# Ledger of designs, part 337: peptides against a protein of PDB entry 3V4L

Target 1, 386 residues: chain A of PDB entry 3V4L
Amino acid sequence: GQPLAKDKVALLIGNMSYWEHPKLKAPLVDVYELTNLLRQLDFKVVSLLDLTEYEMCNAVDEFLLLLDKGVYGLLYYAGHGYENFGNSFMVPVDAPNPYRSENCLCVQNILKLMQEKETGLNVFLLDMCRKRNDYDDTIPILDALKVTANIVFGYATCQGAEAFEIQHSGLANGIFMKFLKDRLLEDKKITVLLDEVAEDMGKCHLTKGRQALEIRSSLSEKRALTDPVQGAPCSAEALVRNLQWAKAHELPESMCLKFQCGVHIQLGFAAEFSNVMIIYTSIVHKPPEIIMCDAYVTDFPLDLDIDPKHANKGTPEETGSYLVSKDLPKHCLYTRLSSLQKLKEHLIFTVCLSYQYSGLEDTVEEKQEVNVGKPLIAKLDMHRGL

## One batch from the design tools (peptide; made by RFdiffusion4, then SolubleMPNN)

Design b2_p30_8_s1 (from b2_p30_8, 14 letters changed)
Fold by OpenDDE base, seed 5:
Structure b2_p30_8_s1 (fold): chain B 386 residues (1-386), chain A 30 residues (1-30)
Amino acid sequence: as target 1 above (386 residues)
Amino acid sequence: MEEVKKEREEKLKKEFAEAEKDPSYVVAMS
């Protein structure tokens, strides 16, 4: 019969805003486009940008909690990385220079933990360098992996080679993602799909001799990313998995705020990623006696590290949001919250209405506090251990 | 489909040709 997935779960991590390393750009678009494709494949996707070591560990632990017998697990990483002695290391944004294995996440450790879950398919897509780190002489003593025939690695580059991004255009894909996205929806065995992606990369004169996809697989079964999810969740575990996924994707409801002056504001929310939300405000009604009127958001929780200079922009693009800007209402003020994983408490902030009456020179302010609870990934309480 | 693939290849070719003029545009993910 056709293989069935018990469920499909994906964790996508894109690290760009490194503290001590060169900043990247491609992971933004790559994580976003891959998220949309995997959602069309009925994956439960968590998409996270710019994670610290601790946040990456917690994201992986939460992902592993969603895995169970016969579940399809997909881990995608785009960012800095290295490979020592066949062990692949993902570099967090807070990694020191030079980084070592103690500052990084070992992919083979994650694989070991995925094998303990008896998953139906394990897919790793690693868009990172595979050069040796000469500052790290540690050989991870990995316990012997279980002999399983359900593992697939797609490495964006060969062992000892570099993966590259092109930073010229603001919204370019990484080289690997560009070829992957054109085939990802095909109803093919995942190793056949990745082999076709490798051929497409190998035909491209730009990547030929610079970057080549490497496929490692033990996959003995005809499993595809298109394989249907087994019907209605009959187990308590499947219900819990569905609830955890739903929590990580719940946006606050849009609000209509009414001020004493008779101004009405629409407050809205949009998800760019599981840890990135855009807040937007619009004036939906003003009395005719009010000549100027602006609605600012302020007084955010300190754990979000929001610079007020980057808040309340006239366009989504001025916030650094280029991907969802087409789906947002026009003529708003926009604020991008890029670190929702850091939120310990409810998202409470102030909406400040600044306005002027016709014939009065003085600006008047009215304020309303808004509590939207824990949006998106903040519902998982990734920081409960700190 | 073929035209869109060709336009995407030409766009990438242009981006690489611009990146070859300024090595700062090519970042290793290391």
Scores: peptide ipSAE 0.279, ipTM 0.698, DockQ to the pose 0.376
Fold by OpenDDE base, seed 4:
Structure b2_p30_8_s1 (fold): chain B 386 residues (1-386), chain A 30 residues (1-30)
Amino acid sequence: as target 1 above (386 residues)
Amino acid sequence: MEEVKKEREEKLKKEFAEAEKDPSYVVAMS
């Protein structure tokens, strides 16, 4: 029969906004597009941008909690990275320059932990450099991996080679994702799918000799990303997993705020990523005696590091939200919260209505505090240890 | 399938042609 997945879970990490390293751009698009594709494949997807070492560790730990016997686990990473002695290291955004293994997440350590979960399939897609880091002399003593024939690595580049992005064209995929996305939905054994992606990269005269996909696999079964999830969650574990994922993806409900002046504001929320949310405000009712009226969001928790200069924009794009802008309502003010993983408390903020009456020169302000709880990834409480 | 490949190659060709004009836009993910 066709193999069944007990469930399908993916963690996608895209690091771009490095503190001490060159900023990247491709991970934004790559994580977003891969998220949408994996969702079409019935994956539970956690998508995270710009994680610190601590935040990456916690994201991996939460991902491992979603893994269980016969679950398909997929880890995607796009960002800076290196490979020493066959160990792949993902570089967090807060990594020092030069970075070392002590500042980075070892993919093979994650694989070990995934094997302890008795997963049905382990897929790693690593869109990072595999160049040796000469500043890191650490040989990680990894315990011997269990002999599981359910592992697939797709490396965006060859061992000892660099992976590249092109930042000129605005929003573009990394080289790997440009080829991967065209095939990801195909009902094929994952190693066959990746081999076809490698062939497509190798046939392209532009990528030939610059970047080549490497596939490492121990996969004895015909496992595909298209493999159906086993029906209704019959186990307590499957219910817990579904609840954990749902908790991490629950948006605040849209709110209708009513001000004393008779103005009504619609407050809405959209997820760009599991840690990135767009807040939007729109005036849905205005008394005719009010000639000017704007609804601003302000007084955000300091943990979110929101620059007011980037809040309350007339377009999603002015906030840095280029991907979900088509799905957002028009004629709003938009604010992008890009660091929801940092939220320790409830997301409390102020909606400030600024308005003017006909025949009065003075602007009037009314304020309402809004508590939306912990949105999206903030519900996982990744900071409970600090 | 062939149309998708062609569109991908045309997109990639534009990006590489931009990168060839300004190599500073080629960033290694290292």
Scores: peptide ipSAE 0.336, ipTM 0.841, DockQ to the pose 0.351; fails the geometry check
Fold by OpenDDE base, seed 1:
Structure b2_p30_8_s1 (fold): chain B 386 residues (1-386), chain A 30 residues (1-30)
Amino acid sequence: as target 1 above (386 residues)
Amino acid sequence: MEEVKKEREEKLKKEFAEAEKDPSYVVAMS
């Protein structure tokens, strides 16, 4: 019969804003577009940007909790990385310069843990360098991987080669994602799909001899990303998995705030990623005696590291939100919360209304505190270990 | 399919032409 997935789960990590390394840009677009494609394939997708070592470990642990017997697991990573002795290392944003294996996540360790879950398919898509790190002399003693015959690696580059980003003035995909996205929805065995992507890269005169996809696979079965999910969750574990995933994607409800002056504000929320949310405010009612009024958000939890200079912008793009701006209401003030994984408590903030009456020179302020609970990924309490 | 391939090639041509003007736009993901 056609292969069935018990469920389909993906973790996508895009690291860009490195502390001690060159900043990247492509992972933003790559994680966003891949998230949308995998959702069309009925994957449960967690999408995370700019993770520290600790946050990456916790994201992987939470991903592994969603895995079980016959579940399809997909890990995508875009960022800095290296390969020593056939082991792939993903570099967190807080990694020192030079980085070592002790500062990085080993993909083969994650694979071992996925094999312990008896997964139906393990797919790794690694958009990172595979050059040796000469500052890391550690030979990881990995336990022998189980012979599960269900593993697929797609590497954006050859063994020992670099992967490159072209940082032009616009938003663009990395080279790998430009070819992958055109084929990802095809109903083909995943190794055949990736081989066709490799052929497309190899036929393109611009990428030929500069970057080549490498495929490593033990996949003996005809499994595809298009394989249907097995019907209604029959197990308690499947129900718990669905509830955990749903919690990580729950947005706060839109609110109507009423001020004493008679101004009404709509407060709304949009997800850009599992750890990135846009807050927007709009004035929906203004008394005629009020000539000017603006609604600012302020007093965010210190753990979110919100710079007030980047808050309350007249466009989503001025916050650094270029991807979801089409789906947002117009004529708002916008604030981007890019580090929701750091939120230990409820998201409490202040809405400040600044306004002026006709014939009064002085501005008046009214404030309301808002508690929206734990939005998106903050519900998983990725910090429970610190 | 052919139009999507052409659009992809035209985008890549622009990006490579920008990278040829200023090699500092090429960042290794190492």
Scores: peptide ipSAE 0.308, ipTM 0.812, DockQ to the pose 0.352; fails the geometry check
Fold by OpenDDE base, seed 2:
Structure b2_p30_8_s1 (fold): chain B 386 residues (1-386), chain A 30 residues (1-30)
Amino acid sequence: as target 1 above (386 residues)
Amino acid sequence: MEEVKKEREEKLKKEFAEAEKDPSYVVAMS
């Protein structure tokens, strides 16, 4: 019969804003587009940008809690990386220069933990360099506890080669994602799908001899990303998994704030990623006696590192939000919270209303504190170990 | 499929032509 997935779960990590390394751009678009494609494939997707070592470890631990017997697991990573002795290392944004294995996440360690979960399929899509790091001679001793015939690696480049992005003036995918996205929805065995992507890269005169997809697979069964989720009554474990994923994707409810002057503000929330949220404010009612009226958000938790210069913008794009701007209401002020994983407490902030009455020169200010609880990924408490 | 391939090749051609003018646009993911 056609293979069935017990469930389908994906963790997507895009690291760009490195402290001690060259900044990347493609992971933003790649994680966003891949998230939308995997959601069309009925994956539960956690999408995370710009993680520290500690945050990456916790994201992997939370992903492993979503895995169980017969579940399809997909890990995508886009960022800096290296390969030593056949071990792939993902580089966190806080990694020192030079980085070592002690500062990085080993993909083969994650694979070991996924095999312990008795997953139905393990897919790794690694959009990173596979060049040796000459500053790290550490050989991870992996106790290979289980031999499973359900593993697929798609590497964006060959062993010992570099992967590249082209940082032009616009938003663009990395080279790997430009080819992968065209085929990802095809109802084919995942190794056949990736082989067709490799053929497309190899036939393109621009990518030929510069970057080639490598496929490593033990997959003995005809499993596809299109395989249906088993509709059987949710085991207690499937219910827990669904609840945990739902917690990580719950937005705050939209609010209507009423000020004493009779001004009404709409406060709304939109998810860009599992750790990135846009707050938007709009004046929905203004008394005629008020001639000027501005509403802005302020007093965010310090853990979020919100620069006031990037808050309360007239467009989503001025906040650095280019991907979801079409789905946002117009004529708002926009604020982008890009580090929701850092939020230890409830998201409490102030909505400030500044206004003037007709015939009065003095500006009046009213404030309301808003508590929206823990939005999105902040519900998983990715900082519980610090 | 052929149209999508052609659009991809045209985009890539533009990006590579920009990178040939300014090699600083090519960033290794290493």
Scores: peptide ipSAE 0.368, ipTM 0.864, DockQ to the pose 0.337; fails the geometry check

Design b2_p30_8_s2 (from b2_p30_8, 13 letters changed)
Fold by OpenDDE base, seed 3:
Structure b2_p30_8_s2 (fold): chain B 386 residues (1-386), chain A 30 residues (1-30)
Amino acid sequence: as target 1 above (386 residues)
Amino acid sequence: SKEVEEEREKKRKEEYEEALKDPSYVRAMS
């Protein structure tokens, strides 16, 4: 019969805004596009941008809680990385320069933990460099992996080589994702799909002799990303997993704020990623005696590190939100919250209405505090222990 | 509209394909 997945879970991490390393661009688009494709494949997708070491560890731990016997697990990483002695290290955004294994996440350690969950399939898609880090003399003594015959690695590049992104456009895929996205929805064994992606990449003149996809697999069964999920949760653990994922993807409800002056504001929320939310405000009603009226969001929790200069923009693009701008209402003020994983408390902020009456020179302000609880990934409390 | 989205996606794809012609625009993720 067709193989069934008990469930399908993906963690996608895109690190770009490095503190001590060159900033990347492709991971933004790559994580977003891959998220949308994997959702079409009925994956439960957690998508995270710009994680610290601690936040990456917590994201992996939460991902592992979503794994169980016969679940398909997919880990995608786009960012800086290295490979020492066949061990792949993902570099967090707060990694020092030079970084070492103690500052990084070892993919093979994650694989070990996934094998302990008795997963049905383990897919790693690693869009990072695989050069040796000469500053890391640590020989990782990894425990012997179990022989599970269900492991697939898709490396964006070969051992000792670099993976590349395109710098020129603000919104370009990495080279790997460019070719992967065109094949990802195909009903093929995952190793066959990746082999076709490797052939497509091999035709690219830019990567010729610089980057080539490497497939490492022990997958003995015909497993595909298209494999159907088992229709009903078969255990209490499966129900808990579904609830945990749903909780991590719950947006605040849209609100209608009424001010004393008779102005009505619509406050709305959109997810760009599991840790990135757009807040938008629009004036839905204005009394005719009010000639000018603006609704600003302010007084965000300090943990979010919101620069007021980047808040309350007339376009989503001015906030750095290029991907979801099509799905947002027009004629709003937009604010991008890019670090929801840092939110320790409820998201409380102020909506400030600034307005002017006809025939009065002075601006009037009214303020309303809004509590939207913990949005998206903030519900997982990924900062537990800080 | 779907057309504006398709046109934006087409434009992004064209800009990407144009950027792909110049190896100077390729950066390592190392």
Scores: peptide ipSAE 0.298, ipTM 0.673, DockQ to the pose 0.680
Fold by OpenDDE base, seed 5:
Structure b2_p30_8_s2 (fold): chain B 386 residues (1-386), chain A 30 residues (1-30)
Amino acid sequence: as target 1 above (386 residues)
Amino acid sequence: SKEVEEEREKKRKEEYEEALKDPSYVRAMS
């Protein structure tokens, strides 16, 4: 019969906004597009941008808790990286310059932990460089990996080579994701699918002799990303996994706020990623005696590090939200919360209505505090231990 | 309008395909 997945879970990490390293662009688009494709494949997807070392460790730990016997696990990483002695290291955004293995996540350590879960399929998609880091002489003593026939690596590049992104001013994929996205929905064995992606990349004149897809696999079975999820959750663990995923994707409900002046505001929420949310405000009712009114959001938790200069923008694009802007209501003020993983408490903020009456020069303000609980990834309390 | 957004998306796609012809637009993620 067709192979069945007990469940399908994916963690996608895109690091771009490095503190001590060159900023990247491709991971934004790549994580977003891959998230949408994997959702069409019935994956439970957690998508995270710009994680610190600690946040990456916690994201991986939470991902590993979702893995169990016969579950399909997919880890995608796009960002800076290196490879020493066959060990792949993902570089967090807070990594020092130069970075070392102690500042980075070793993919082979994650693989070891995934093998302990007896997963039905483990897929690693590593969109990072594989050059040696000469500042790190540490040889990780990895314990011998179990002999398992369920692992697939898709490296965006070969050993000792670089992975590339396109330096366009607009939204562009990395080279790997450009070709991967066109085939990802095909009902093929994952190693066959990746081999076809490798052939497509091999035709690209830009990367010829600079980047080549490497496939490493122990996969002895015909497993595909299209393999159906087993029906009704038969176990308590499957129910817990479904609930945990649902928590990480729960948006606040849209609210209609009513002010004493008779102005009504619509407050809405949209997810760009599991840790990135857009808040939008619109005036839905205004008394005729009020000539001007604007609804600003302010007084965010300090843990979110929200610059007021980047809040309350007239377009989603001015917030840095280019991907979901088409799905947002028009004629709002927009605020992008890009670090929801840092939220320790409930998301409490103020909606400030500034308005002017006809024939009065003075601006009047009314304020309402809004508590939306823990949105999206903030429900997982990834900071348990800081 | 939906047309302006489709035209902007088309233009971004054309600019992306044009950027794919110039090796100077390719940066290593190292």
Scores: peptide ipSAE 0.265, ipTM 0.687, DockQ to the pose 0.571
Fold by OpenDDE base, seed 4:
Structure b2_p30_8_s2 (fold): chain B 386 residues (1-386), chain A 30 residues (1-30)
Amino acid sequence: as target 1 above (386 residues)
Amino acid sequence: SKEVEEEREKKRKEEYEEALKDPSYVRAMS
């Protein structure tokens, strides 16, 4: 019969905003598009941008908590990386220059931990360079992997080669995701699907002789990303997993704020990623005696590193939110919170209404503090060790 | 050597700056 997944869980990491390394662009679009595709495949997706070493470790730990016997686990990474002695290293945004294995996450270590969970399928999609790092002479002594015959690696490039993103002025995919996205929903064995993606990439004139997909697999069964989730009554473990995922993706409820002047503001929230949320404010009622009014959000927790210059924009795009802008209400002020993983406390902020009465020259301000709890990934307390 | 490292870093910067100028250039994720 067709294999059944007990559940399907994906962790997607896109690192772009490196401190000591060249900034990337493609991971933003790639993680977003892959998130939407995997959701259509009934994956529970955690999508994270711009993680430090510590945050990446915690994201992997939380991902491993979602894994269990017969669960399909998918790890996608887009960012800087290297490969030493067949070990793939994902580079965090805070990695020094040069980086070493001690500053990076080893994918084969994650695979070992996934095998301990007795997963039904382990898929790694690695959109990173595979060049040797000559600054890292560490030979990791990896314990022998279990013979589980349920492992698939899709490397965006060959061993010792580079992976590339297209430098465009707009939003563009990386080369790997550009071809992967067109086939990802196909009901095919995952290794067959990736082989077709490899053929499509091989036809691209831009990548010919520069980048080729490598598939490394030990997959004895016909497993596909389309394999249905087992509809049996959720084990207590499956219920816990569903609740944990739901908790990590719960948006704050939209609020109607009423000010003393009689202005009503709608405060809304949208998820771009598991660690990226857009706050938007709109004036829903204005008394006729008020000629102008704007609703600004301010006084965010310091842990979020929100630059006020990038807050309260007239468009989502001005905040750097190019992907979800179509799903957002129009005529708002928008603020993008891109580091929700850093939030240790409740998200408390101020809504400041600035307004002017007809016939008064002076602007009046009213302020209301808003507590929205821990939004999205902030509910997982990924910072408990700091 | 420190010189080889400086030369590699210089070359990476030059390749990055060149990549910024040519919209047809594919940037490495290295």
Scores: peptide ipSAE 0.145, ipTM 0.513, DockQ to the pose 0.227
Fold by OpenDDE base, seed 1:
Structure b2_p30_8_s2 (fold): chain B 386 residues (1-386), chain A 30 residues (1-30)
Amino acid sequence: as target 1 above (386 residues)
Amino acid sequence: SKEVEEEREKKRKEEYEEALKDPSYVRAMS
């Protein structure tokens, strides 16, 4: 019969904004496009950008809580990385220079934990460099992996080689995602799909002799990312998994704020990633005696590290939001919250209306506090270990 | 306008396809 997944869960991590390492660009587009493709494949997707070591550990722990017997687990990582002695290390954004294994997440440790969940399929897509780190002399004594015959690694590059992104001024995929995205929806055994991606990458003149896809697999069954999810969640664990995922993707409802001057503001919310939200404000009603008015958002929780210079922009693009701008209403002020995983409390902020009456020189301000609860990933309390 | 957005998207796609012709535009993620 056709193989069935009990459920399908993916964690996508894109690290770009490194503190002590060169900033990357491709992970933004790659995580976003892969999220949309995996959603079309009925995956429950958590998509996270720019995680610290602690935040990456917590994201992996929350991902592992979504895994159970016969569940398909997919981990995608795009960022800096290295490989020592066949162990792959994902580099967090707060990693020191030089980084070591103690500052990084070992993929094979995650695989061990996934095997303990009795998963139906374990897919790792690693869009990172695989050069040896000569500053890390640690040989991790990894426990022997179980013989589960359900493991697939797609490495963006060969052992000891680099993975590349395109230095473009605009939005561009990494080399791996460029070819992966064209095949990902195909109803093929995942190893066959990745082999076709390898052939397509092999035709790319840019990376010829520098980067090649490597497939490592023990997959004994014909399993595909297209495999249907087994029907209605029958177990208590499946219901809990669905609830946890739903909580991590719940946006605040749009609000209509009314000010004493008679101005009405629409406040709206959009998800770019599981940890990235756009707030937008628009003037929906203005009395004719008010000649100018603007609605600013301010007084964000300190944990979010929101620079006021990057808030309240006239376009989504000026906030660094290039991916969801087409789906946002026009003629708003936009603010991008890029670190929702840091939010410990409810998202409380101020909407400040600044306005001027006809024939008065002085600007008047009115303020309203807004509580939107815990948006998106902030509902998972990824900070519970602090 | 929708046309200006489509033209901007077309231009970004053309610039990306041009960058794909020059090996000097690749950066290692190391």
Scores: peptide ipSAE 0.254, ipTM 0.699, DockQ to the pose 0.548

